# Ledger of designs, part 40: peptides against a protein of PDB entry 7BBL

Target 1, 86 residues: chain A of PDB entry 7BBL
Amino acid sequence: IAQESLESQEQRARAALRERYLRSLLAMVGHQVSFTLHEGVRVAAHFGATDLDVANFYVSQLQTPIGVQAEALLRCSDIISYTFKP

## One batch from the design tools (peptide; made by RFdiffusion4, then SolubleMPNN)

Design b2_p11_3_s1 (from b2_p11_3 with E4D T6F)
Fold by OpenDDE base, seed 1:
Structure b2_p11_3_s1 (fold): chain B 86 residues (1-86), chain A 11 residues (1-11)
Amino acid sequence: as target 1 above (86 residues)
Amino acid sequence: SLADLFAALNA
């Protein structure tokens, strides 16, 4: 009855989260995504691509409180969460 | 602020 170490369990957890993240990116391609930003701001945009190292989100038809931006870049640091329907 | 960001984007 060998038990996995806490460190190993944490590693598996991190790996699972990373995989879920990446799969979500694949799933949202071509879909409108709702982004929750800081200061209680929510925007919607069509997902284009991400930059893995900087984690920028390249989007189109970004609906903001003050207008629609045809193409835009959202920094990961600006994003709290996102949702979409596959 | 995010407001400033959006203003810059839409300028």
Scores: peptide ipSAE 0.102, ipTM 0.694, DockQ to the pose 0.034
Fold by OpenDDE base, seed 2:
Structure b2_p11_3_s1 (fold): chain B 86 residues (1-86), chain A 11 residues (1-11)
Amino acid sequence: as target 1 above (86 residues)
Amino acid sequence: SLADLFAALNA
């Protein structure tokens, strides 16, 4: 019985997480998503699309603490987590 | 800050 290397196990783990992430993007289409950002900021927006190369989220009806933005671009680096109802 | 960014977007 061959023992998989630690490096190989880590590679599979990263691949699995990446797949789950991509599937979540597909599931978000047409749904309102709650985003948790840095500094305790939470916003809600309708998911539109992403740009995988630039790591951007294109959203609409972005509800911010100071108002609603019809269309906006959220940087992936600003996002800590998100939740939505499938 | 993020607050500043949102302020700019909603200005």
Scores: peptide ipSAE 0.101, ipTM 0.698, DockQ to the pose 0.033
Fold by OpenDDE base, seed 3:
Structure b2_p11_3_s1 (fold): chain B 86 residues (1-86), chain A 11 residues (1-11)
Amino acid sequence: as target 1 above (86 residues)
Amino acid sequence: SLADLFAALNA
Protein backbone atom coordinates (compact mmCIF):
# COMPACT_ATOMS: atom_id res chain seq x y z
CA ILE B 1 0.00 0.00 0.00
CA ALA B 2 1.38 3.37 -1.00
CA GLN B 3 2.12 5.56 2.02
CA GLU B 4 1.86 9.33 1.83
CA SER B 5 5.09 11.06 2.80
CA LEU B 6 5.35 13.12 5.98
CA GLU B 7 5.95 16.22 3.88
CA SER B 8 2.78 15.61 1.89
CA GLN B 9 0.78 15.06 5.08
CA GLU B 10 2.08 18.33 6.52
CA GLN B 11 1.22 20.13 3.29
CA ARG B 12 -2.37 18.91 3.44
CA ALA B 13 -2.61 19.91 7.09
CA ARG B 14 -1.36 23.44 6.36
CA ALA B 15 -3.80 23.75 3.47
CA ALA B 16 -6.70 22.70 5.68
CA LEU B 17 -5.73 25.19 8.40
CA ARG B 18 -5.37 27.96 5.82
CA GLU B 19 -8.84 27.27 4.46
CA ARG B 20 -10.31 27.31 7.98
CA TYR B 21 -8.53 30.59 8.70
CA LEU B 22 -9.84 32.24 5.54
CA ARG B 23 -13.38 31.11 6.26
CA SER B 24 -13.12 32.54 9.76
CA LEU B 25 -12.13 35.90 8.27
CA LEU B 26 -15.21 35.87 6.07
CA ALA B 27 -17.37 34.99 9.06
CA MET B 28 -16.06 37.78 11.29
CA VAL B 29 -16.58 40.64 8.80
CA GLY B 30 -18.59 43.36 10.48
CA HIS B 31 -18.58 41.61 13.86
CA GLN B 32 -16.85 42.62 17.05
CA VAL B 33 -13.79 40.48 17.62
CA SER B 34 -11.89 39.97 20.84
CA PHE B 35 -8.13 39.91 20.31
CA THR B 36 -5.63 38.51 22.76
CA LEU B 37 -2.31 40.26 22.37
CA HIS B 38 1.07 39.89 24.04
CA GLU B 39 1.87 41.20 27.52
CA GLY B 40 -1.59 40.21 28.74
CA VAL B 41 -3.33 42.84 26.63
CA ARG B 42 -6.84 42.19 25.34
CA VAL B 43 -8.71 44.44 22.94
CA ALA B 44 -12.02 44.38 21.11
CA ALA B 45 -12.71 45.78 17.65
CA HIS B 46 -14.95 45.45 14.64
CA PHE B 47 -13.22 43.57 11.88
CA GLY B 48 -13.01 45.35 8.54
CA ALA B 49 -10.45 43.65 6.37
CA THR B 50 -7.07 42.02 6.27
CA ASP B 51 -4.10 42.36 3.96
CA LEU B 52 -3.21 38.73 3.34
CA ASP B 53 0.16 39.67 1.89
CA VAL B 54 1.29 42.03 4.66
CA ALA B 55 -0.66 40.24 7.41
CA ASN B 56 -2.40 43.30 8.83
CA PHE B 57 -5.85 43.51 10.39
CA TYR B 58 -7.81 46.64 9.55
CA VAL B 59 -10.29 47.25 12.35
CA SER B 60 -12.65 49.93 13.66
CA GLN B 61 -13.79 50.95 17.13
CA LEU B 62 -10.69 49.45 18.72
CA GLN B 63 -11.19 49.33 22.47
CA THR B 64 -7.77 49.51 24.12
CA PRO B 65 -6.77 49.83 27.78
CA ILE B 66 -6.10 53.56 27.28
CA GLY B 67 -9.02 54.49 25.04
CA VAL B 68 -10.98 53.85 21.88
CA GLN B 69 -9.38 54.24 18.48
CA ALA B 70 -11.88 54.82 15.68
CA GLU B 71 -9.72 53.08 13.10
CA ALA B 72 -6.58 51.07 13.61
CA LEU B 73 -4.17 48.63 12.07
CA LEU B 74 -3.19 45.52 14.02
CA ARG B 75 -0.19 43.49 13.01
CA CYS B 76 -0.90 39.78 12.80
CA SER B 77 2.37 39.09 14.61
CA ASP B 78 1.03 40.95 17.66
CA ILE B 79 -2.05 38.72 17.86
CA ILE B 80 -1.91 35.51 19.87
CA SER B 81 -5.54 34.56 19.29
CA TYR B 82 -8.99 35.95 18.56
CA THR B 83 -12.58 34.98 19.19
CA PHE B 84 -15.93 36.17 17.86
CA LYS B 85 -19.60 35.28 17.71
CA PRO B 86 -20.72 34.43 14.17
CA SER A 1 5.96 47.73 24.09
CA LEU A 2 2.31 47.38 23.13
CA ALA A 3 1.43 49.91 25.81
CA ASP A 4 3.72 52.44 24.17
CA LEU A 5 2.19 51.72 20.78
CA PHE A 6 -1.35 52.26 22.03
CA ALA A 7 -0.32 55.44 23.81
CA ALA A 8 1.10 56.80 20.58
CA LEU A 9 -1.93 55.78 18.52
CA ASN A 10 -4.43 57.32 20.93
CA ALA A 11 -2.44 60.54 21.57
Scores: peptide ipSAE 0.101, ipTM 0.695, DockQ to the pose 0.034
Fold by OpenDDE base, seed 4:
Structure b2_p11_3_s1 (fold): chain B 86 residues (1-86), chain A 11 residues (1-11)
Amino acid sequence: as target 1 above (86 residues)
Amino acid sequence: SLADLFAALNA
């Protein structure tokens, strides 16, 4: 029985992750999202949109450890993970 | 640091 190559398996895995990511973006629109950032920082914000080219999260009502920012831009590279209730 | 950045944004 032929086995899918490692390269193909990895390709499928990447594709699946990409799809999951994109679907999560769709699901979080208009919802409050909890973001885990570096340095142990956790913030919550209402998701607005993303910049697919620059990989930025446009959010509102960003709750940070030092205050609330009405509008903010989160760099995807600063985000370790996020959770939300769809 | 991120904390410093947020502090600046919220100042």
Scores: peptide ipSAE 0.101, ipTM 0.703, DockQ to the pose 0.033

Design b2_p11_3_s2 (from b2_p11_3, 3 letters changed)
Fold by OpenDDE base, seed 1:
Formats: sequence, C-alpha cells, structure tokens
Structure b2_p11_3_s2 (fold): chain B 86 residues (1-86), chain A 11 residues (1-11)
Amino acid sequence: as target 1 above (86 residues)
Amino acid sequence: SLLDLFAALNA
C-alpha cells in the first residue's frame, strides 16, 4: 500500500497555505482591511498592493489611533493578522 | 514603538 511521506505531506501543507495567502491578497484589492499589529494596535486601510521581496503592504486611508494617513507603507513584519469582507 | 511611528506620520 502506497503511503505519502511526512515530508510530502508537509510540502503540500506549505503550498496550500501559500496559495491561500496569495488568493487573499488578490481578494482584498481595493477593499478596506482590518490589520492587527503588534502592541495591541489595530488599524484599518484600503489595500493597494504588496512587495513580496521587500515585504511591504501599500495601503491608503490608513486609520490609526491618532489620525488618518492618506497613503502609507506597512511592513509585513509589523502585521500579525488581517481580516476583510471580500 | 508603532505608536511613535504613527505620531511621526501624522505630525
């Protein structure tokens, strides 16, 4: 009986997560996204694009605790999670 | 901190 190796299972799992991530980016284009950042900070912004190499999120109308930033660049490393309505 | 960054952005 053929059985998939543990390594193959892990590889498929990583691929699935990567695909879900990329599809979420496509789905959120132009939509307002709620970002959970470090230090308990939560912000909302309209998603524009990402730079996979530099790990940046380009957003507009960023609602921060102390004001709205028309255009902003968020570092991926600052983001814990995000949610949006497709 | 992130709050410091936001303060700078909105200054």
Scores: peptide ipSAE 0.139, ipTM 0.724, DockQ to the pose 0.032
Fold by OpenDDE base, seed 2:
Structure b2_p11_3_s2 (fold): chain B 86 residues (1-86), chain A 11 residues (1-11)
Amino acid sequence: as target 1 above (86 residues)
Amino acid sequence: SLLDLFAALNA
């Protein structure tokens, strides 16, 4: 009987996660997003866009513990997770 | 730290 290799299964899993991620970016446009960063820092901002390799998040009205930044760039590597209401 | 970065951005 046909048995998919472990490598192929892992590849499909990665592809599925990547697709969900990209779809979340589309759904995020124009919405306020809550970002969980390192060191227990949590911020909220309106999502604008990402660069071609999705290395950075371009956001506006970034609410930080010490004030609001009109426009900012969040590095993807700084983000642990995010939530938003579509 | 991230807080230091935010402090600099809001200064």
Scores: peptide ipSAE 0.138, ipTM 0.724, DockQ to the pose 0.032
Fold by OpenDDE base, seed 3:
Structure b2_p11_3_s2 (fold): chain B 86 residues (1-86), chain A 11 residues (1-11)
Amino acid sequence: as target 1 above (86 residues)
Amino acid sequence: SLLDLFAALNA
């Protein structure tokens, strides 16, 4: 059989990662999420929604180092990683 | 910085 091109392999890999990401968003709804941000900042917040185009995270009860923000918007570019309990 | 942003939001 013909060998799949490197480009095609990379495309499938990106598609798989995107699928995992989208599934994580679905599982995240309503749960408290721990976000690792730049500059050593870590926050926790309840996930509300995200913009699929911009990947902004709309959250509530954002626990920041200097207080709790009832409603907040986290930019994807500020987020290094996140974790949560399904 | 991010900390400055948080400070502004919570002020």
Scores: peptide ipSAE 0.138, ipTM 0.723, DockQ to the pose 0.032
Fold by OpenDDE base, seed 4:
Structure b2_p11_3_s2 (fold): chain B 86 residues (1-86), chain A 11 residues (1-11)
Amino acid sequence: as target 1 above (86 residues)
Amino acid sequence: SLLDLFAALNA
């Protein structure tokens, strides 16, 4: 019985995670998303799109602790996690 | 800080 190599298993795992991530982005379009950022900051915003090359989130109606930003750019590196209702 | 950035953006 052929056994898949560890590298192959890891590759498939990474691919699966990437696919799930991309699908979540698709499901997120137009919905309000709660983002958990660094320094204990949490914001809510409507998801617009992402830049796959630059790894940015384009959002609207960004509710921040200071106020609402009509349109904003969130860098993936600033985002710890996010949740939304599909 | 990130908080400072938000403050600047919403000022």
Scores: peptide ipSAE 0.140, ipTM 0.726, DockQ to the pose 0.032

Design b2_p11_3_s3 (from b2_p11_3, 4 letters changed)
Fold by OpenDDE base, seed 1:
Structure b2_p11_3_s3 (fold): chain B 86 residues (1-86), chain A 11 residues (1-11)
Amino acid sequence: as target 1 above (86 residues)
Amino acid sequence: SLLELFAELNR
């Protein structure tokens, strides 16, 4: 019986994770999201969109430790995790 | 730092 290669298994795993991520983005649209950033920073914002390569998050009503920014761009590389209610 | 960036954004 043919065995799926390790590379193929890893590829499927990555594809599954990518799909879950993209679905989370769809569910996130229009909702307030809590973002955990580096350096212990946590912010909340309404999610608008990401760019095509998902390098950035376009958000509104960004609640930062020092004030609220009406519109802002969060770099995905700054984000450790996020939570929201769909 | 990220905090410094936020400070800049809120100027």
Scores: peptide ipSAE 0.079, ipTM 0.660, DockQ to the pose 0.033
Fold by OpenDDE base, seed 3:
Structure b2_p11_3_s3 (fold): chain B 86 residues (1-86), chain A 11 residues (1-11)
Amino acid sequence: as target 1 above (86 residues)
Amino acid sequence: SLLELFAELNR
């Protein structure tokens, strides 16, 4: 059997990462999530939804260094990582 | 900055 091409291997790797990301989105709905942002900022918020087209996270009870924002929009480009307990 | 944004959101 012929060896899988490099391009196919890369495609499978990207697909696997994307699947994990999407599954995490499904799992975090309604849960409090800890977000690591740029500039050393860390926040916690309840996850509502994402807008994949606009690349935003819709969250509630956003705990920021300055105070709590009841409802907020986090740009995906501002997010380095996130963690939560399913 | 993000800090400035949060400051504005919480004023």
Scores: peptide ipSAE 0.050, ipTM 0.630, DockQ to the pose 0.032
Fold by OpenDDE base, seed 5:
Parts: C-alpha cells; structure tokens; sequence
Structure b2_p11_3_s3 (fold): chain B 86 residues (1-86), chain A 11 residues (1-11)
C-alpha cells in the first residue's frame, strides 16, 4: 500500500476543517451566537450570513458592552471563537 | 480598540 504524502495529508486536513466550518455556518443561521473577540471582549448576536470574499459576518441584534447594534458586520479576523446552541 | 469601535457604532 502506497504511503500518502505529507502534502496530501495536509491537503485533506485543510479540506476537513473547511467542511466543518461551512457546516457550522449552516447550523448557526438564525440563532444567537456568542463571539469571543480580541482584548477580552465578548458579544452576542444573531447570525445572518457571511461574505465569502471579504470574510465578514452579517449579524443582527449585536449585544456589546456599551449597547446594542441592530445590524452590524463582524470581521472574521476580529473573532477568536464562537459558540451557539443549534 | 474594539471597544472604541463599538462606541462609534452605538453613538
């Protein structure tokens, strides 16, 4: 049996992570999501959509430490992690 | 900072 190359293994790993991410997006549609951002900031918002090109999260009812934003864009680069209940 | 950005959004 031929040994799979390291490059092929890494490619499969990236593909698997991408698939999990996409499934996560589908699962969170319409749900409130808790986002952990940089500088110890945590917010909650209802997920709407993502921008595949710009890597933005379109959200509503964004609860921030200083108020609620009815509609907002979160940059993916600002997000450390997120949790939600399907 | 992110807090400053949120302050701007909620102003």
Amino acid sequence: as target 1 above (86 residues)
Amino acid sequence: SLLELFAELNR
Scores: peptide ipSAE 0.080, ipTM 0.664, DockQ to the pose 0.033
Fold by OpenDDE base, seed 4:
Structure b2_p11_3_s3 (fold): chain B 86 residues (1-86), chain A 11 residues (1-11)
Amino acid sequence: as target 1 above (86 residues)
Amino acid sequence: SLLELFAELNR
C-alpha cells in the first residue's frame, strides 16, 4: 500500500490547523473572546474582524487590566491563545 | 512591554 510521505502528512496537518483556525474565527464573530497574551496578560473583547494578511484581530470592548478600550487592534503575534463560547 | 502599550492606549 502506498504510504503518504512525511511532507504530505505535515501538509495535511497544517491544513487541518488552518481550517480549525478559520472556523474558530467564523464561530467567534460577535462573541466575547478571552485572549491570553504575553507577559501573563489576559483580556476579553468582542471579535469584530481579522485581516488575514496582516494577522490582526479587530476587536471591540477590549477589557484590559488598565481599562476598557472601545475599539482595539490585537496583533496575532501578541496572542498566545484564545477561548470563547460559541 | 505589552502592559505599557495598553497603558498608553488607555490614556
Scores: peptide ipSAE 0.081, ipTM 0.659, DockQ to the pose 0.033

Design b2_p11_3_s4 (from b2_p11_3, 4 letters changed)
Fold by OpenDDE base, seed 2:
Structure b2_p11_3_s4 (fold): chain B 86 residues (1-86), chain A 11 residues (1-11)
Amino acid sequence: as target 1 above (86 residues)
Amino acid sequence: SLLDLFAWLNA
């Protein structure tokens, strides 16, 4: 059996990661998500939506060290990681 | 990290 090319393998890997990411977004809807930002800053918020460029997170009830914002925009470049309970 | 993921997805 002919072996799959490296390029094809990479394409499948990318598709798998994209699917996992999208499913995680669906799973976090309606739940509070904990975001870890740079310099040890941690915030919590409810997920609303993200843009098609995967550049921004639109969230609500953002809890920051200095207060709560009803609606906010989080830049993905500022987010190191996030966690939530599905 | 999330940054690594986004960079990889958009590369």
Scores: peptide ipSAE 0.037, ipTM 0.621, DockQ to the pose 0.544
Fold by OpenDDE base, seed 4:
Structure b2_p11_3_s4 (fold): chain B 86 residues (1-86), chain A 11 residues (1-11)
Amino acid sequence: as target 1 above (86 residues)
Amino acid sequence: SLLDLFAWLNA
């Protein structure tokens, strides 16, 4: 049986995740997104833009435990996960 | 993590 190599399977998996990520960015536009950060910190913000090279999330109305930031930069290294309602 | 995802995006 001709089977796809493990490398090819992994490549397809990466491609699928990349596509899902990009689609999630499109879907979150205009919506409040909940971000899970390190140390159990959770914040909510509206998506603005991303910088793929620098791996930054540019957000607005960032709700933090100590207040609201009108504009903010979330570094990818600070973010564990995010959720939102499309 | 998102860091892993970005690593994949730049791979």
Scores: peptide ipSAE 0.044, ipTM 0.635, DockQ to the pose 0.524
Fold by OpenDDE base, seed 5:
Structure b2_p11_3_s4 (fold): chain B 86 residues (1-86), chain A 11 residues (1-11)
Amino acid sequence: as target 1 above (86 residues)
Amino acid sequence: SLLDLFAWLNA
């Protein structure tokens, strides 16, 4: 029985992750998203767009512990996870 | 985590 190479398996895995990520972006459009940041900080915001290369998150109505920011940029390195209700 | 995801995306 022919076995798929490790390289091919990794390629398929990356492709699957890319698809799932893109689908999540589409699903969160128009919804409030809860972002978990470092040091236990949680914020909520509406998704706007991302950079395809840098993966920055452009958001609006960012609710932070110290106030609301109308427009904001979140770096992917600051984000641990995000959740939303489709 | 999101960082883990991006690590795989850019591998």
Scores: peptide ipSAE 0.042, ipTM 0.629, DockQ to the pose 0.586
Fold by OpenDDE base, seed 1:
Structure b2_p11_3_s4 (fold): chain B 86 residues (1-86), chain A 11 residues (1-11)
Amino acid sequence: as target 1 above (86 residues)
Amino acid sequence: SLLDLFAWLNA
């Protein structure tokens, strides 16, 4: 059985992740998103925008254990995962 | 993880 090269597999994987990510961004606009951060920390916020170069999430109404921040910046490096209802 | 995603996006 012919096996796809590792390079080709990586290319398809990257393409799939990129498409899924971009679609999720479009779907989450204006919605409350639950972000899972390191150490099991979870916060909720409304998605505003993201910058691929800066690797940041610009959000509003960020709910934290100590209160709500009207506007906030979440570093993508701090985010493990997110979930939302389209 | 998102880290993996962004790593791949910038690869």
Scores: peptide ipSAE 0.044, ipTM 0.630, DockQ to the pose 0.479

Design b2_p11_4_s1 (from b2_p11_4, 6 letters changed)
Fold by OpenDDE base, seed 1:
Structure b2_p11_4_s1 (fold): chain B 86 residues (1-86), chain A 11 residues (1-11)
Amino acid sequence: as target 1 above (86 residues)
Amino acid sequence: SPLTTDDLLAA
């Protein structure tokens, strides 16, 4: 019997998480998503798309504490978490 | 130009 190495197991785990993440992005398309940013900032917007390296989220109808923005570009690295209803 | 995260974090 052969056993998968720990490193290989970790690789599979990382791959699974990455896939889950990407699938969530696909699921967000066309839906309003609530984003939590730094400094306690929370906004909601309709998810449009991301760039190839998923560095930015292209969203519309961004609801911010000071008003609604028709179009916005959210830096993914600044997003702590997000939620949405599929 | 669209609003960016920096704009949101800039109080």
Scores: peptide ipSAE 0.443, ipTM 0.885, DockQ to the pose 0.036
Fold by OpenDDE base, seed 2:
Structure b2_p11_4_s1 (fold): chain B 86 residues (1-86), chain A 11 residues (1-11)
Amino acid sequence: as target 1 above (86 residues)
Amino acid sequence: SPLTTDDLLAA
């Protein structure tokens, strides 16, 4: 009976979470998403797409505390969390 | 140019 190493188990866990994350991006297309950024900043926008390395979110109709922006570029590393209705 | 995260955090 072979026992998978702890390192291998952790690798599979990371891969599973990464896949789930990427699938969520696909599910966001065409939907309004609420984003939580640092410093308590919260915005809502329609998700459009990401670049190939998923470094940025290209969104439209960005609702911000200072107004609505037609198009915006959100850096993924600055996003703490997001929610949306599938 | 489009609004960026930096712009939001700077406000």
Scores: peptide ipSAE 0.439, ipTM 0.887, DockQ to the pose 0.036
Fold by OpenDDE base, seed 3:
Structure b2_p11_4_s1 (fold): chain B 86 residues (1-86), chain A 11 residues (1-11)
Amino acid sequence: as target 1 above (86 residues)
Amino acid sequence: SPLTTDDLLAA
């Protein structure tokens, strides 16, 4: 019988993860999200939106170790993980 | 200008 190639299986898996990721971004809009960055940096902010290629997170009320910032741009590639309550 | 990731990592 014909079998789906490993490459095709991986492609479908990546597509599924990407869809889940994008849906999570929609779900966090307007909610406070906790972000973990490199070097132990942790911040919390209200998620607003991303640019079209999801390179940056546009957030507000960013709580940082050095104070609160009204608005900020978080580079997605520098975010190790994030958590939020839907 | 808004705060960026670079600013956070520089601190």
Scores: peptide ipSAE 0.439, ipTM 0.887, DockQ to the pose 0.037
Fold by OpenDDE base, seed 5:
Structure b2_p11_4_s1 (fold): chain B 86 residues (1-86), chain A 11 residues (1-11)
Amino acid sequence: as target 1 above (86 residues)
Amino acid sequence: SPLTTDDLLAA
């Protein structure tokens, strides 16, 4: 009969989404990931790690339209989506 | 220096 407050529900929802996101990052480690950026830019790279605040993805063997880059930093806020095979 | 998203979007 007692109902959780809307604020509490939203808080739990955000926490759950963040947890799922972080778990996906862990699953990406060591795998090639396909990233979709703005302007229709799509790249593939091996995921290495993130910084502590998850602002940047540190990747290697970045396949771009202009060639392959050994090392690269992908700003997380510029990434629309990503896919990979776990 | 490593390539960044800015470089990709500028290409």
Scores: peptide ipSAE 0.438, ipTM 0.887, DockQ to the pose 0.036

Design b2_p11_4_s2 (from b2_p11_4, 5 letters changed)
Fold by OpenDDE base, seed 2:
Structure b2_p11_4_s2 (fold): chain B 86 residues (1-86), chain A 11 residues (1-11)
Amino acid sequence: as target 1 above (86 residues)
Amino acid sequence: PPRTTWDLLAE
């Protein structure tokens, strides 16, 4: 039996991570999510949707150190990590 | 339109 190439193994690994990421986005819909941004900034918001083409998170009731924003867009590239309760 | 992360950082 021919061994799977390293490249093929990496492709499967990336696909699995992508699927887990997408499923996490589905799971957080309607929930409050805590986002960790750069420079130690942490915000919480109710997750609405993502725009995969624009790479934005559409959120509501964004709790920030400077106040609450009713509606906001979080740039995915600014997000280090996030946590939520499914 | 909703505010962006950049808007928040600019304040």
Scores: peptide ipSAE 0.103, ipTM 0.693, DockQ to the pose 0.037; fails the geometry check
Fold by OpenDDE base, seed 3:
Structure b2_p11_4_s2 (fold): chain B 86 residues (1-86), chain A 11 residues (1-11)
Amino acid sequence: as target 1 above (86 residues)
Amino acid sequence: PPRTTWDLLAE
């Protein structure tokens, strides 16, 4: 049996990473999430949803150094990483 | 409307 091509292997790897990411988004719904942003900024918020192309995170009770924002949008491109407890 | 990440970082 012929081995899978390099291109097919790379495609499967990308697909696997994307699936893990999407499942993470589903798992974090309704949970408080800690977000790491640029310039050492770290915030916590309850995750609500994303838009169709996952360009923005819709969050509530955003805890910031200067206060709590009831509702906010976090641009995905501004997020370095996030953690939460399922 | 909700604040954006940019609004937060601009303060």
Scores: peptide ipSAE 0.117, ipTM 0.704, DockQ to the pose 0.037; fails the geometry check
Fold by OpenDDE base, seed 5:
Structure b2_p11_4_s2 (fold): chain B 86 residues (1-86), chain A 11 residues (1-11)
Amino acid sequence: as target 1 above (86 residues)
Amino acid sequence: PPRTTWDLLAE
């Protein structure tokens, strides 16, 4: 019997991870999310949406050490991790 | 490290 190639296995793994990621974004809608950024910066904000290529997070009520910003844009590349309660 | 959103906000 044929065995799936390593490349195919990796492809499936990447696809699964992407699916989970996208699902997490959907689950974030309307929720406050805690974002961990570089340099130990942590902020909380209500998730609004992402752009089509998921390059940016559009958020509101961004709580930062220097105050609350009503609306803000967080670049996904600047985000190390995030947590939220579905 | 890459320039972060925080860096932009801090400006």
Scores: peptide ipSAE 0.135, ipTM 0.685, DockQ to the pose 0.036
Fold by OpenDDE base, seed 4:
Formats: C-alpha cells, structure tokens, sequence
Structure b2_p11_4_s2 (fold): chain B 86 residues (1-86), chain A 11 residues (1-11)
C-alpha cells in the first residue's frame, strides 16, 4: 500500500479545478452571466464562446453602466468572478 | 454562487 505524494495530490486537485472551470464554460453557453470586473464594476451578458486558450469571452447583450452592447469581448484578465444559473 | 476565475484555474 503506497501513499500518494503531496505533489501528486495537488496535481489531481488542479486537474479537478481545471475540469470544473471548463465545464462551467460549457454550462454558460447561451445563458446570461453576471460578471464582476475590476473597481467593483458588475455587468451582465449572454455568454457565447471563448477562444482556444480561453483568454477572451465573446458575449452578447452586455449590460454596462452606460448602456447595452450588442456584441462584446471580455478579456479573462478583466474578470474577477462570475455567477450564473445553469 | 459566484466563482473566481483564479480559483477555477487552480492558480
């Protein structure tokens, strides 16, 4: 009976979180998502898709403080968190 | 509930 190393355990944990992230993206498709951006800014938009490296979020009907943007690009680096109902 | 991008990326 060999015990899994701490490094291996952490690797599995990271893999699980990455999988959860990707699954959340799939679940968001077509749904309105609330995004929390820097400086306490919150916006809502319908999630469309991401690029291959998941660096950008392509969204529609982006509700901003100054109006609605039909189509928009949200850089993942600008997003602090998000929430949605699957 | 809200999820942070950093947490989801396991970073």
Amino acid sequence: as target 1 above (86 residues)
Amino acid sequence: PPRTTWDLLAE
Scores: peptide ipSAE 0.106, ipTM 0.638, DockQ to the pose 0.051

Design b2_p11_4_s3 (from b2_p11_4, 6 letters changed)
Fold by OpenDDE base, seed 1:
Structure b2_p11_4_s3 (fold): chain B 86 residues (1-86), chain A 11 residues (1-11)
Amino acid sequence: as target 1 above (86 residues)
Amino acid sequence: RPRTTWDLLAE
């Protein structure tokens, strides 16, 4: 009985997760997103776009505990999770 | 600890 290798299964799983991730990025454009950063820090901002390698999130109206930043760059590696309403 | 976006914003 032929069975897909574990590596192939993992590859498909990663591909599926990546697709969902990319779709979420597309869906959040223009919406306010709540971001959870390291150390439990939470901020909200309107999502604009990401760069080509998805290294950064370009956002506007970034609400932080210390004030509002009109435009800002969030490093994707600093983001643990995010939520938004499509 | 590597600097985070939050650290940058706090500067």
Scores: peptide ipSAE 0.105, ipTM 0.666, DockQ to the pose 0.036
Fold by OpenDDE base, seed 3:
Structure b2_p11_4_s3 (fold): chain B 86 residues (1-86), chain A 11 residues (1-11)
Amino acid sequence: as target 1 above (86 residues)
Amino acid sequence: RPRTTWDLLAE
């Protein structure tokens, strides 16, 4: 009986999580997304796309506490979490 | 030109 190594199991787990993340990016295209940023800041925006290295989220109609930005870039490293309805 | 996350957080 072949026993998969612990390292191989961990690699498969990471790959599965990565796939889920990438699929979520595809699913949110064109939808309004709620983003949680640092210091408790929460904003909502329509998701457009990400760049090739997934460094930035390109969004539109960004609703902020001080007003609406027609177009904006959200750095992925500044996003703690996001939610949306598929 | 789109605003950045930094612009938002700096306000």
Scores: peptide ipSAE 0.099, ipTM 0.696, DockQ to the pose 0.037
Fold by OpenDDE base, seed 4:
Structure b2_p11_4_s3 (fold): chain B 86 residues (1-86), chain A 11 residues (1-11)
Amino acid sequence: as target 1 above (86 residues)
Amino acid sequence: RPRTTWDLLAE
């Protein structure tokens, strides 16, 4: 059989990562998520949804050092990482 | 201009 091209391998790798990401979004619905932002800022919030292009996270009960916001929008580009308990 | 989500929240 013909060996899969490097481009095809990379495409599959990206697809796998994207799938894992999307599955994590599904899994975090209704759960409190800890977000790590830039400059060491860490917040916790309940995940609600994202917009269609996954540019923003719509969250509730956002816990910040200066208080709790009932509803908030987190830019995905500002999020370095997140953790949650399924 | 806000550079981070935190900056936006602080405004």
Scores: peptide ipSAE 0.106, ipTM 0.672, DockQ to the pose 0.037
Fold by OpenDDE base, seed 5:
Structure b2_p11_4_s3 (fold): chain B 86 residues (1-86), chain A 11 residues (1-11)
Amino acid sequence: as target 1 above (86 residues)
Amino acid sequence: RPRTTWDLLAE
């Protein structure tokens, strides 16, 4: 039985992770999400959408240490992790 | 270092 190449296995793994990520984005629509940013900063916001290249998170009611922002843009590259209740 | 989202929020 022919074994799948390591490269092919890695490709499948990347594809699976990508799918999981995209599904999580779909799942968080309309929910309040807790975002962990750098330097231990945590914010909560209602997830609206992302742009097509998933470079930014468009959120509303962003709760920050200095107040609530009605609308905000979070750069995905600044987000370490996020949690939400689906 | 490029400005982070937090840097923008802190302004």
Scores: peptide ipSAE 0.102, ipTM 0.663, DockQ to the pose 0.036; fails the geometry check

